# Peptides against a protein of PDB entry 5JXT: the designs that were tried, part 75

Target 1, 319 residues: chain A of PDB entry 5JXT
Amino acid sequence: SLLPKKEINVYIGMSEMQVKWYQKILEKDIDAVNGAGGKRESKTRLLNIVMQLRKCCNHPYLFEGAEPGPPYTTDEHLIYNAGKMVVLDKLLKRIQKQGSRVLIFSQMSRLLDILEDYCVFRGYKYCRIDGSTAHEDRIAAIDEYNKPGSDKFIFLLTTRAGGLGINLTTADIVILYDSDWNPQADLQAMDRAHRIGQTKQVVVYRFVTDNAIEEKVLERAAQKLRLDQLVIQQGRAQVAAKAAANKDELLSMIQHGAEKVFQTKGAFGTMAEKGSQLDDDDIDAILQAGETRTKELNARYEKLGIDDLQKFTSESAYE

## One batch from the design tools (peptide; made by RFdiffusion4, then SolubleMPNN)

Design b2_p15_6_s3 (from b2_p15_6, 7 letters changed)
Fold by OpenDDE base, seed 1:
Structure b2_p15_6_s3 (fold): chain B 319 residues (1-319), chain A 15 residues (1-15)
Amino acid sequence: as target 1 above (319 residues)
Amino acid sequence: KSLPAGKFVQKRLAE
């Protein structure tokens, strides 16, 4: 029988460079961030801020002029300038030593370009598919990854391209480098490894930037998933989950952790204490803390009814 | 060991 998948949210602090760029994004649109625009503030403007903050959480080099250089190089700076890369770099070493194989999903094809450069730099053999990959090349990449005795350790995928019915049961680890607004897209991505033909327990690591916009993206996705489950169970087909965040919801998401980000001169959490010098004990502590917070998050939404799940609880953006 | 600019930078510089 297929073993249940284990899902763990991995909460990761920003690097010093990410904090600086996160501050810069907020400062550029400070009037919108403070809610000073009122009824005149464009929903499109708030959505743009959210997208820039999500880019920052993934990697600061997604912004023009963020990379050190010229000359431009692929080196350790590609790793230590992004909290997710520091954790990924340690986690992949552990996964490889365990004889596991890994799928890495992102919403951002440009992040997959960074991850390709990282794989080359670390000497990891990989496959890649995204939304621009030709059908023949996609088949070839899947076959190359799945073949008996494949030397391909990593498969890099955009979440949408990976969701399209493919079988990747030759991997047992899934890393969601970022989250989709639609939790069903992430589930479909996990189901590439977690399906008939899998012989190992699938473990899913969901990377979440701590004290940032991504916590609110995760909460909203968890809320939607629970609502969808309850609607199916109760036969209430008409409860369309309010698919689109309103302006106040977007503003609350942008404001989450913003004050602490403005007060921070360096990195956050374990990134401030250890940075690129994370050891195996630091990774274990991050994973244990993540497992606890994942259980707490799930327990919070399991107790809520349909009417509560339809309300965006704007708990204070500053708590 | 430092490597030359990878695909990420090359794509940006080509735009």
Scores: peptide ipSAE 0.493, ipTM 0.937, DockQ to the pose 0.674
Fold by OpenDDE base, seed 5:
Parts: structure tokens; C-alpha cells; sequence
Structure b2_p15_6_s3 (fold): chain B 319 residues (1-319), chain A 15 residues (1-15)
């Protein structure tokens, strides 16, 4: 029988560069962030802020002028300037050492370009699929990854392109580098490894930038997933449609951690203490803390009814 | 060792 997948949220602090760019994004639209604009900010403007903050959480080099240079180089700066890359770099060494193979999913094809450069820099052999990959090239990449004795360690995928019915059961580790707004897309991504033909325990690591927009994206995704499950169980199909964040929800998400970001000089959390010098014990501590917070998050939403799950309450996280 | 600009930068510079 297929073993149940283990899911762990990995809460990661921002690097110093990420904090700087996160501040800059908030400052650029500070009136919108403070809700001080007498004419209700357009939902589109708030969505744009959310998207920029999510880019920052993924990698600051997604912004023009963030990358050091010219001359531009592929070097350690590609790693230490993004908290997720620091954790990824340590985690991939462990995953490789244990003889596992890994799927890495992102919403952002430009982040996959960074991850390709990282793979080349570390000497990791990889395959890639995104939404622009031709059908023939997609088949070839899957076959190359899945072939017996494949030397391809990593498969880089956009979540949506990876969700399309492919079998990747030759991998046992899944890293969600970021989360989809639709939790079902992430589940479909996990199900590429967690499927009939898998012989190993599938472990899913979901990267979440701590004290930032991504924590609220995760909470909203967890809430929506629980709501979708309850609606299916109760036969109430009509409830699922209200899933788009309203302006007040988007504003609350943008404001989450903003004060602490403005007060912070340097990096956050474990990135402030250790930076790129994370050891195996630091990774174990991050994973253990993540496992605890994951259980707490799930337990919070499991107790809520449909009516409670329809309300985005930032406060119900602390009651 | 430092490597030349990768795919990411090359795509950005081509835009």
C-alpha cells in the first residue's frame, strides 16, 4: 500500500537583502499599505503589492538592480541573498546523501531560471518543465528523469505544468518552493510523487517565509482546503465559489509582519543568527519547529465549521 | 569558484 505522505511547513527567515527589498516594496505603496487612501485602493493595486512581496520572499534577484554586478556572476551570493536558497542548499545535500530524488515546484518560471543556475553552480543534474515547455520536450524530460539509473537528481517544475497528470514516482521528496493560491494545485503537484508505483515514504517540504505575506498565503490556503473538504463532504457545492480574497483580506495579508520588517535591521530569525552558516543541527531545529507549527496550523482549521472557514479572520489564529 | 552570468541574467539582459 502507498504510505501516507508527510507534509512539513518549513518556516524561513528573510535574508538582509530580502528585508531591504520587502521594506522598499511596502514604502513605495505606503499609503495603500496603511489603508490611508480615502478612495479604497483598487483590488488590482493590492494584488500587485502581494505579488511583489511574494517575489521578494522567493528571491530578491527577481527585481531589477538587486543582483550584484556588473559583472554578473553565478556564485554563493545567489544562495545567501535568499533565505529559501540557504535552506534549500543545505536540505538538498541531505536529500542527496540519503539517496533520495527531489521535485522542486514553484509558481514562478523566473525562479526556476535561478534554480537552474544554482543547479549548474552546485553540479546538480536536473530536468525542467514549465508552462512554455513543448509537449515533446516535456515527454523527453519526464522520460530522462524516470529512466532506470537516471543521474538526474532534481526535477524543476512550475506547479501548474507539473500538476498535469504526469508520473514522477521515481522521486520521494517534494519541495514546494512557494505555494499556489489554490491549495489543490499544490496537492496535484505532490500527487506526482505520491502515486501508485511509489515505493518510498514521500516527504513534502513547503517553504514559507516567516513573518511575511507567505504565512498569510499559507493560512488562507489551509483554510480554503479545509472548506473545500467540508463542502465536498456535506454536498454544498455552492460555498466553494467565494474563494477570491477581498480588499480587506489582501490589506491584512500585506500588513502582516510589515511593522516587524520596518523595525528590523538586517536578516530575520535563523538567518540573522546563522545566515549562510546553517549547520545540520540548525536544519533539524528548523524542520522540528516547522513540524510543530504545521500540526498546530492543521489542528486550528480542523476545529472550524463551514461558516467560520468562510470568514478570513487573522484573529482566529490567536484564539 | 565563481561562474559567468547564468541563464537568469542572460534572459534579463535580453529583455
Amino acid sequence: as target 1 above (319 residues)
Amino acid sequence: KSLPAGKFVQKRLAE
Scores: peptide ipSAE 0.494, ipTM 0.937, DockQ to the pose 0.673
Fold by OpenDDE base, seed 3:
Structure b2_p15_6_s3 (fold): chain B 319 residues (1-319), chain A 15 residues (1-15)
Amino acid sequence: as target 1 above (319 residues)
Amino acid sequence: KSLPAGKFVQKRLAE
């Protein structure tokens, strides 16, 4: 029988470079961030801020002029300048040691380019599929990954390209490097490993930048998922979850953690304490804290009715 | 050991 997926949100502090770039993004549009634009503020401007903040949470090198150089190099700076890369680097060592194989999903093809450079730097053998991958090359990559005795440890996928009906049950670990606004896209990605033919416990690690926009992206995704479940259960197909956040919701998401980011000198959380020198105990602590916060998040939305789930609750996960 | 500029930088410099 297929075991249920174990899903763990992995809450990760920003690196010093991420904090600096996160501040810079907020400062550039400070009037919009403070809500000074009021009713005149465009939804497009707020969406652009959200997208820049999400890029920052993924990797600061997604911004022009952030990468150190010239000369440009692939080295440890690729890892320590992004909190998610620091955690990924430690987690992948553990995953490999336990004899697991891993799918890494992102929405950003440019982040997959960084992850390719990282794989080369660490000597991890990988496959890649994104939205630009030709159909034949996609089949070849899947077959190369799934073949008996495959030396490919990592499969790099964009969430949407990976969601398209493929079987990757030869992997038992799924890393969602970022989250989709549509929780169904992430579920479809997980279901590439979690399906008939899987013989292991599938574990899903969802990376979430702590005290940043990504916590609110996650909360919104969890809210939508619960709403979709209740609508199906109650036969109320007409209750379309508002797929797009309104301006006030977007503003609240942008403002989340912004004050703390402005007050922060250096890195956040475990990134400030340990930086790139995370050990196995630090990873265990991050995973345990993540498992607790994941249960709390799920329990919050499980108690809500359809009418409550249709409202954006600005209440932070800390109340 | 440091490696030369990877795929990520090469794509950026080509744009």
Scores: peptide ipSAE 0.505, ipTM 0.940, DockQ to the pose 0.671
Fold by OpenDDE base, seed 2:
Structure b2_p15_6_s3 (fold): chain B 319 residues (1-319), chain A 15 residues (1-15)
Amino acid sequence: as target 1 above (319 residues)
Amino acid sequence: KSLPAGKFVQKRLAE
């Protein structure tokens, strides 16, 4: 029988470089961030800010002029300049030692380019597919990864390209490097490993930048998922969950953690304390804290009814 | 050991 998947949110502090770039993004549009534009602020402008903040949470090198050089190099700086890469680097070592194989999903094909460079730097054998991958090349990559005795450890996928009904049950670990606004896209990605033919316990690690926009993206996705479940269960098809965030929701999401980011000198959390020198105990602590916060998040939304879930509780933005 | 510029940078420099 297929074991239930275990999903853990992994809350990760920003590196010093990420904090600097996050500050720079907020400062560039400070009037919009402060809500000074009022009703006149365009939803498009707020969406652009959200997208830049999400890029920063993934990797600062996604911005022009962020990467050190010339000369440009692939080295340890690719890892220590992004909190998610620091945690990923330690987690992949553990996963490999356990004899597991891993799917890594992202929304950003340019982040997959960074992850390819990382794989080469660490000597990890990998496959890749994204939205631009030809159908034949996609089949070839899947077959190479799924081959009995395949030496491919990692499969790099864009979430949407990985969602296309493929079978990757030869992997037992899923890393969501970032989250989709639609929780169903992430579920579809997980279901590539968590499917008939899986023989191992599937574990999903969802990376979430702590004290940043991604926490609010996650909360909104969890709220939407619960609402969708309740609507299906109650047969109330008419409750179209407002799929898109409004301006006030976007502004609240942008403002989340912004003050603390402006006050912070250096990195956040474990990244401030240890930087790239996380040990196995630090990873265990991060995973345990993540498991606790994941249970708390789920329990919060499980208690809410349809009417409560339709009300965007702005109150949780000030706690 | 440091490696030359990877795929990411090469794509950026080609844009």
Scores: peptide ipSAE 0.501, ipTM 0.938, DockQ to the pose 0.672

Design b2_p15_6_s4 (from b2_p15_6, 7 letters changed)
Fold by OpenDDE base, seed 3:
Structure b2_p15_6_s4 (fold): chain B 319 residues (1-319), chain A 15 residues (1-15)
Amino acid sequence: as target 1 above (319 residues)
Amino acid sequence: MSLPAGNFVLKRLAE
């Protein structure tokens, strides 16, 4: 029988470089961030800010001129300049040691490029599929990953490409490096490992940058998922969750944690304390805290009715 | 309902 998947949100502090770039993104559009545009503010402008902040949460090197160089070298700086990479680097060592195999999903193909460089740097054998991968090359990559005795440890996928009806049950760990606005896209991705033919406990690690836009992306995704479930259960197919955030919702998301980011000198949380020197106990503490916060998040939305779930409850940027 | 326009003015504290 297929065991239920375990889903754990992994809350990760920003590196010092991420804090600096996050501040720079907010400062560049400070009038929009402060809501000075009011009703006249472009929704497209707010969406652009959200996308830049999400890039920052993933990796600073997604910005032109952020990578140190020339010379451009793959080195430890690729890891310590992004909180998610620091946690990923430690987590992958543990995953490999336990004899697991891992799917890593992202919304951003350019993040997969960084993850390829990382895999080469660490000597991890990998497969890759994204939106540009030819159909034949997708089949070949899947077959190479799934073959008996495959030496491919990691499969790198864009969430969109991985959402196609492929079977990757030869992996038992799923890392969602970022989250989709549509929780169904992430579910479809993790269901590539959590499917008939899986023999292991599937564990899903969802990386979430703490005190940043990604917490609000996650909350919105959890809210939407619960709403979708309730609508199906009540037979009210017409109550489509509002697919797109409104301007006020986007502004609230942009403002979340922004004050603390501006006040922060250096890195956040465990990234400030340990940086790239996370040990196994630090990872266990992050995972345990993440499991607790995941249960709390789910319990918050499970108690809400359809009418409440249709309203974006922005807790204030101060709550 | 419009979120209360709390004057969230982000100011970078001058280094």
Scores: peptide ipSAE 0.012, ipTM 0.473, DockQ to the pose 0.010
Fold by OpenDDE base, seed 5:
Order: sequence, then structure tokens, then C-alpha cells
Structure b2_p15_6_s4 (fold): chain B 319 residues (1-319), chain A 15 residues (1-15)
Amino acid sequence: as target 1 above (319 residues)
Amino acid sequence: MSLPAGNFVLKRLAE
């Protein structure tokens, strides 16, 4: 029988470099971030800020001129300059030691490029599929990953490309390096490993940059997922889940954690305390804290009705 | 022009 999947949100502090770039993104458009544009502020401008902040949460090298060089080298800086990479690096060692195989999903093909460099640097054998991958190459990559005795440890996928009905039940770990605005895309990604033919407990790690826009992306995705479930259960097909955030919702998301980011001179949380020197106990603490916060997040939305779930709750922007 | 009194601390950085 297929075991239920375990999903854990992994809340990760920004590196010092991420904090600096996050500040620069906010400062560049400070008038828009402060809501000074009012009704005249372009939704497109806010969406661009959101996209830049999400890039920063993923990796600062997604920005031109962020990578140290010349010479451009793949080295430990690729890891320690992004909180998610620090946690990923430790987590992958554990996953490999336990004899598991892992799917890593991202929304950003350019993040997969960084993850390829990382895989090469660490000597991890991998497959890759993104939106640009030819159909034949997709089949070849899937077959290479799924073959008996495959030495491919990691499969790198864009969430949407990986969502296309493929079977990857030869993996038992799923890492969502970032979240889709549509929670169904992430579920479809998880279901590549969590389907008929899986023999192991599937564990999903969802990376979330703490005290940043990604918490609000996650909250909005969780809210939408619960709303979609309730609409289906109640037969209320007319409740179009708000497909896109409005300007005020986007502004609230951009503003979330921004104060603390500006007050911070270095890294956040465990990244400030230990940086790249995270040990196994630190990872266990992060995972345990993440499991607790995941339960609390789910419990908040389980109590809400359809009418409450249609309102974007800004309340957590001031905590 | 004094930006309206919304409690967002980022207003202090625009001054």
C-alpha cells in the first residue's frame, strides 16, 4: 500500500549576501514598497519586485554581477551565499547516506543551472528536465533516472515540467526548493514520487526563506489549496479562487519581513549563528522547528471557512 | 511631503 506522504516546511534564514541583495531590491523600488504610488502603482511593478525578492530567496547569483569573479569558480561560495544551499548541502548528504534518491523542484530554470554546478562540485550524479528540454531528452532522462541500478542520485526539475504525468517513484525524497503560486503545481510535483509503484515513505521538504516574501507565498498557496478543497467538497463551483494577488496583497507580501531585513546587518537565524558550519544537530533542529510550524500553518487554515479563505490575511505582516 | 502615517518602518528609510 502507498504510505501517506510526509510534508515538512523547512524555514531557512537568509545568508548575509541574500540580506544585502534583499535590501537592495527593496531600496531600488522603495516608493513602491512603501505604497507611495497608491492607486497609480503598477501591478506589473509590484509583480517584478516579488519576482526579484523570490530570486534573492533562491540564490543571489540569479542577479547579474552577484557572482564573485573573475575568475568565476564553482566553490563553497556557491553554497554559503544562499541559506537554502547550506541546508540543501547538509540534507543531501543525509539523504544519500540513508540510501534515498531525491527530486529537486524549482520554478526557476536558472536556479537549476546553479544546482547543476553544485551537483558537479559535490560529485552528485543527476538528471535534469526543464521547460526547454526536448521531448526525447525528457524520456531519456526519466529512463536513465528510473533504470534499475541507476547511479543518478538527484533529478533536477522545473515544477511545471516535472508535473507532466511522469513517473519518478524510484525517488522517495522530494525537495521543493521554492513554491509555485499554484499549490496544485507543487502537489503534482510531489505526485511524481508519491504514486502507485512507490515502495518507500515519501518525504517532501519545502524550502521557505524565513522572514521573507516566501512565507507569504507559502501562506497564500496554503490558503488557496484549502479554498480549492472546500469548494470541491461543498460543490460551490462558482467560488473562483482569486487566481492572482491584487496590488494590496502583493504590497503586503513585499513588506513582510522588510523591516527586520533592513535592521539586520548580517545573516538570519541559524545562518547568523553558524553559517555554512551547520552540523547534523542544527539540521535536526531546523527540521523539527519546520515540522511544528507546518502543523501550526495547516491548523490555521483548517479552521477557516470559505469566506475567510477568500480574504488575504495581512495579520502576520506585523509579527 | 509627509508620507501618510502607515506604520511601515520602511517609511523611515525613504526620509
Scores: peptide ipSAE 0.019, ipTM 0.513, DockQ to the pose 0.010; fails the geometry check
Fold by OpenDDE base, seed 1:
Structure b2_p15_6_s4 (fold): chain B 319 residues (1-319), chain A 15 residues (1-15)
Amino acid sequence: as target 1 above (319 residues)
Amino acid sequence: MSLPAGNFVLKRLAE
């Protein structure tokens, strides 16, 4: 029988470079961040700010002129300038030593480009599929990854491209480098490894930048997932449609952690204390803290009814 | 929505 998947949110502090870029993004649109535009503020402008903040949470080199150079080099700076890369680098080393194989999902094809450079730099053999990958090349990549005795350790996928019914049960670890606004897209990605033919315990690590926009993206996705489950159970199909964030919800999400980001001159959390010098004990502490916060998050939404789940309360944005 | 009372850093950056 297929074992239940284990899902863990991994909460990760920003690097010093991410904090600086996060500040710059907020400063550039400070009037919108402060809510000074009121009813006149464009929903599109707020969505653009959210997208830039999510890029920053993934990697600062997703911005033009962020990469150090010229000369441009692939080196340790690719890792230590992004909190998620520091954790990923340590986690992949552990996963490989355990004889596991890993799927890495992102919403951003340009992040997969950074992850390819990282794989080459660390000597990890990989496959890649994104939205632009031809059908024949997708089949070839899947077959190469799944072949008996495959030396491919990592499969890099965009979440939506990886969601297309493919079987990747030769991997037992799933890393969601970022989260989709639609929790069903992430579930479909996990189901590439968590399917008939899997012989191992599937473990899913969901990376979440702590004290940033990504916590609110995760909360919104969890609310939607619970709402979808309750709507199916109660037969109330009409309720699911209000999935689009309003302007006040987007503003609340942008403001979450922003004050603390502006007050910070360095990195956050374990990234401030150790940076790239994370050891195995630090990774265990991050995973244990993540497992606790994951249980708390799930327990919060399990108790809510349909009417409560439809109310995105701004009050939780400033706790 | 206006920033809650206490978001002094964000308000000072808008000035």
Scores: peptide ipSAE 0.018, ipTM 0.509, DockQ to the pose 0.010
Fold by OpenDDE base, seed 4:
Structure b2_p15_6_s4 (fold): chain B 319 residues (1-319), chain A 15 residues (1-15)
Amino acid sequence: as target 1 above (319 residues)
Amino acid sequence: MSLPAGNFVLKRLAE
């Protein structure tokens, strides 16, 4: 029988470089961040800020002029300048030692480009599929990855491209490097490994930048998922989940952790304490803390009714 | 021409 998935949110501090870029993004649009634009503030402007903050949470090199150089080189700086890369780098070593194989999903094809450079730098053999990958090349990549005795350790996918019904049951680990606004897209990605033909325990690691917009993206996704489940269970087809965040919701998400980011000198959390020098015990601590916070997050939304889940209030998650 | 996989810098410079 297929074992249930183990899902763990992995809460990761920003690197010093990410903090600096996160500050710059907020400062550039400080009037919008402070809500000074009021009703006149463009939803498009807020969405752009959200996109930049999410890029920062993924990797600062997604910004022009962020990468050190010239000369431009792939080196340890690719890892230590992004908290998610530091954790990924340690986690992949563990996963490989366990004889596991891993799917890495992102919303951002440009992040997959960074992950390709990383794979080359670390000597990890990989496959890649994104939204631009031709159908034939997708089949070839899947077949190469799924081949008996395949030396491909990593499969890099955009979450939406991975949603296309493909079978990747030859992997048992799923890393969601970032989250989709639609939790169903992430579930569909996980279901590439977690389906009939899987023989191992599937473990899903969802990377979440701590004290940043990604926590609110995750909360919103969890809220939506629970709402969708309750609507299905109650047969209430008419509960239109508010499909798109309103301006106030976007503003609240942008503001989340912003003050602490402005006050922070250097990195956050474990990235401030150890940076790239994370050991196996640090990873275990991060995973354990993540498992606890995951249970707490789920428990919050499990207690909420449909009416509460329709209220995206930042306050109702803390009361 | 699709830039070769595995060089983010080159991809970014070509954009």
Scores: peptide ipSAE 0.011, ipTM 0.465, DockQ to the pose 0.164

Design b2_p15_7_s1 (from b2_p15_7, 8 letters changed)
Fold by OpenDDE base, seed 2:
Structure b2_p15_7_s1 (fold): chain B 319 residues (1-319), chain A 15 residues (1-15)
Amino acid sequence: as target 1 above (319 residues)
Amino acid sequence: SSRVPRYLLRREAEK
């Protein structure tokens, strides 16, 4: 029988560069962030802020003029300037040593471009599929990755492109580098490795930037997933889970952790203490803390009924 | 290796 997948949220602090860029994004639209725009603030503006904050959580080099240079180089700065890259770099070494193979999913094709440069820099052999990948090239990449004795360690995928019914059961590790607004898209991505033909325990690592917008994206996704499950179980198909966040929900998500980000000089958490010099004990501590917080998050929503799950309780960061 | 990041080259090709 297929073993149940193990899912762990990996909560990661921002690098110093990410904190600086996160501050800059908030400062640029400070009136919107403070809710001073009231009824006049457009939902489109809030969605743009959310998108920029999510880019920052992924990698600061997603912004124009962020990368050091010229000359532009592929070096350790590609790793230490993003908390997720620091954790990824240590985790991939462990995964490889264990003889596992890994799928890495992102919402952002431009992040996959950074991950390709990282793979080349570390000497990791990889395949790539995104939304622009031609059908023939997609089949070729899947076949090359799934080939018996394939030397391809990593498969880089956009979450949506990876969701298209493909079989990648030759991988046993899934890294969600970021999360979809729709938890079903992430589940569909996991199910590329966690399906008939898998012989190993599938482990899913979901990277979440701590004290940032991504924590609220995750909470909202968990709430929605539980609501969808309860609606199916109760046959109450009419309870359409509001697919899109409202303006107040978006504002609350943007405000989450913003005060602490403004007060912070340097990096967050383990990134402030050790930067890129994380050891195996630091990774074990991050994974253990993540496993605990994952259980707590799930337990929070498992106790809620449909009526409670329909209310987005924005605990305002100011109450 | 002083390699220009591929993601920079792709952004230049999209401009």
Scores: peptide ipSAE 0.029, ipTM 0.670, DockQ to the pose 0.677; fails the geometry check
Fold by OpenDDE base, seed 4:
Structure b2_p15_7_s1 (fold): chain B 319 residues (1-319), chain A 15 residues (1-15)
Amino acid sequence: as target 1 above (319 residues)
Amino acid sequence: SSRVPRYLLRREAEK
């Protein structure tokens, strides 16, 4: 029988470089961030800020002029300048030592480009699929990854491209490097490894930048998922339609952690304490803390009714 | 090895 998947949110602090870039993004649009712009800030402008903040949470090199150089090098700076890369780098070493194989999903093809550079730098053999990958090349990449005795350790996928019904049960670890606004897209990605033909315990690591917009993206996705489940169970199809973030929700998401980010000098959390020098114990602590917070998050939304889940509960910011 | 990062090469090709 297929074992239930284990899902763990991995809460990761920003690197010093990410904090600096996160501040710059907020400062550039400070009037919109403060809601002080008496002109109705367009929903489009807020969505753009959200996308820049999400890019920052993924990797600062997603911005022009962020990467050190010229000359540009593929070196340790590719890792230590992004909290998620620091955790990924340690986690992949552990995964490899365990004889596991890993799917890495992102919403951002440009992040997969960085991850390709990282894979080459670390000597990890990989496959890649994104939205631009030709159908024949997708088949070839899947077959190369799934072949008996494949030396491909990593499969890099965009979440949407990976959602296309493919079988990747030859992997037992799934890393969601970022989250989709639609939790169903992430579930569909997980289901590439967690399906008939899987013989191992599937473990899903969801990377979440702590004290940043990604926590609110995750919360919103969890709310939506629970709402969708309750709507299906209750036969109330009409309730699911209000899933698009309104302007005030987007503003609240942008503001989340912004004050702490402005007050922060250097990196956040474990990234401030250890930087790139995370050991196996630090990873275990991060995973354990993540497992606890994941249980708490799930328990919070499991207790909520449809009416509560329809309200973007800003209330948890004041306790 | 001074390899040009793929993501930089792609950005240059998109310009």
Scores: peptide ipSAE 0.194, ipTM 0.780, DockQ to the pose 0.577
Fold by OpenDDE base, seed 1:
Structure b2_p15_7_s1 (fold): chain B 319 residues (1-319), chain A 15 residues (1-15)
Amino acid sequence: as target 1 above (319 residues)
Amino acid sequence: SSRVPRYLLRREAEK
């Protein structure tokens, strides 16, 4: 029988470079971040800030002029300048030692480009699929990865491209490098490994930048997922949960952790303490803390009714 | 490695 998947949110501190870029993004639009724009502030401007903050949480090299150089090099700076890369680098070493194979999903094809350079730098053999990958090349990549005795360790996928009904049960580990606004897209992605033909326990690691906008993206996705479940169970017409966050919701998401980010000199959490020098015990501590916070998050939404789940209650960063 | 990263090469090719 297929074992239930284990899902763990992995909460990761920003690197020093991510903190500097996160501050710079907020400072550029400080009046909008402080809510001073009032009725004149466009929803489009807030959506742009959200998009830039999410890019920062993924990797600072997604911004023009952020990478060190010229000369441009592929070296350890590709890893230590992003908290998610530091954790990924340690986690992949553990996954490989266990004889597991891994799917890595992102919303951003440009992040997959960075992950390709990382794979080459570490000597990891990989396959890649994104939204631009031709149908024939997609089939070839899947067949190469799934081949008996395949030397491909990693499959790099955009979440939406990976959601297209493919079978990747030859992998037992799933890393969601970032989250979709629609929790169903992430479920569809992890179900590429967690389906008929899987023989191992599937483990899903969801990376979440701590004290940043990604926590609010995750909370909103969890709220939506619970609402969808309750609507199905109660047979109520899909109350069109206003799929798009309103202006006040977007502002609250942007403000989350902003004050602490402005006050921070250097990195956050384990990134401040050890940076790229994380050991196996540090990874175990991060995973254990993540498992606890994941249970707490789920327990929060399990107690809420439909009417409560329709209200986006964001605690402001000032409460 | 002193090679130009693929993410930079792709960004330049999209301009």
Scores: peptide ipSAE 0.147, ipTM 0.756, DockQ to the pose 0.612
Fold by OpenDDE base, seed 5:
Parts: C-alpha cells; structure tokens; sequence
Structure b2_p15_7_s1 (fold): chain B 319 residues (1-319), chain A 15 residues (1-15)
C-alpha cells in the first residue's frame, strides 16, 4: 500500500546578500510599501513588488548585476549567498547518503538554471523539465530518470511542467524550492512521486524564507487549500475563493517582516549564526522546528469555517 | 570553476 506522504515546511533565514537585496526592493517602492498610494496604488505595482521579493527569497542572482564578476565563476558563492541553497546543499548530501532520489520543484525556470550550475558544481547527475522543454525531450528526460539503475540523482522541474500527469515514483524525496499561489499545483507536483508504484515513504520538504513574504504566500495557500476542501465537502460551489489577492492583501504580504528586514544587519536566524557552516545537527534542528510550525499552521486552518477562511487574516500563524 | 554560469549565458541570450 502507498504510505501517506510526510510534508514538512522548512523555514530558512535569508543570507546577508538576500537581506540587502530585499531591503533594496522595498526601498525602491517605499511609498507603495507604506501604503501611501492608498486607493490609487495599482495592483500591478504591488504584484511586481511581490514577484521581486519572491525572486530574492529564491536567489539574489535572479537580479541583473547581483552575481560577483567578471570574471564569473561557479563556486561556493552560488550556495552561501542564498539561504535555501545552504539548506539544500546539506539536505541533498543526506538524501544521497540514504540512497534516495529527489525531485526539486520551482515556479522559476531561471532558478532551475542556477540549480543546473549547482548540480554541475557538486557533481550531481540530473534531469530537467520546464515549460519550454519540447515534448520529445520531456519524454526522454523522464525515461532517463526512471530507467532501472539510472545514475540521475536529481530531477529539476518547474511546478507546472512537472505537474502534468507524469510518473516519477523512482524518486522518494520532493523539495518544493518555492510555493505556487495555487496549492493544488504543488499537490499535483508532489503526487508525481506519491503515486501507485511508489515503494518508499515520500517526504516533501517545502522551503519557506522566514520573516519574509513567503510566509504569507504559504499562509494564503494553506487557507485556500482548506477553503477548497470545505467547499467540496459542503457542496458550496459558489464560494469560489477570490482567486486573486486584493490590493490590501498584497500590501499586507509585502509589509510582513519588512521592518525586521530594514533593522537587520547581516543574515537572519540560523543563517546569521552558522551560515554555510551548517552541520547535520543544525539541519535536524531546522527540520524539527519546521515540523512543529507545520503542525501549528495546519491546526490553525483546520479549526476555521468557510466564513473565516474567506477573510484574509493579517495575523501570522507564527506570531 | 572559472566558467561562465549557464544562468548568465541564458540571461544574455534573452537580451
């Protein structure tokens, strides 16, 4: 029988470089961030800020002129300049040592480009699929990954491309490097490994940048998922969750953690304390804390009715 | 490695 998947949110501090770039993004549009535009502030402007902040949470090298060089190098700086990469690097070593194989999902094909360079740098054999991958190349990549005795350790996928009806049960670990605005897209992605034919316990690690916009992206996704479940259970098809965040929701998401980011000199949390020197005990502590916060987040939304879930709650589940 | 990262090469090709 297929074992239930284990899902763990992994809360990760920003690197010093991410903090600097996060500050710069907020400062560039400070009037919009402070809500000074009021009713006149465009939803498009707020969405653009959200997208830049999410890019920062993924990797600062997603911005032009952020990478060190010329000369440009593929080296340790690719890892230590992004909190998620530091955790990923340690986690992948553990995953490989236990004889597991891993799917890594992102919303951003440009992040997969960075992850390809990382895989080459670490000597990890990988496959890749994104939204631009030709159908034939997609089949070839899946077959190469799934073949008996495949030496491909990692599959890099965009969440939407990877969600399209493929079988990847030859992997038992799923890393969601970032989250989709639609929680169903992430479920569809992880269910490529968590499917009939899986023989191992599937574990899903969801990376979440701590004290940043990604916490609010996660909360909104959890809220939407619970609402979708209740709507199905109650037959209330008309209670379609407003699929798009309103301006006030977007503003609240942008403002979350912004003050602390402005006050911070250097990196956040465990990333400030250990940086790239995270050991196995530090990873275990991060995973344990993440498991606790995941249970708390789920328990918060399980108690809410449809009417409560239709309201954006500004209160963090982590306050 | 002193090679140009693929993510930079892709960004240049999009310009």
Amino acid sequence: as target 1 above (319 residues)
Amino acid sequence: SSRVPRYLLRREAEK
Scores: peptide ipSAE 0.133, ipTM 0.755, DockQ to the pose 0.632

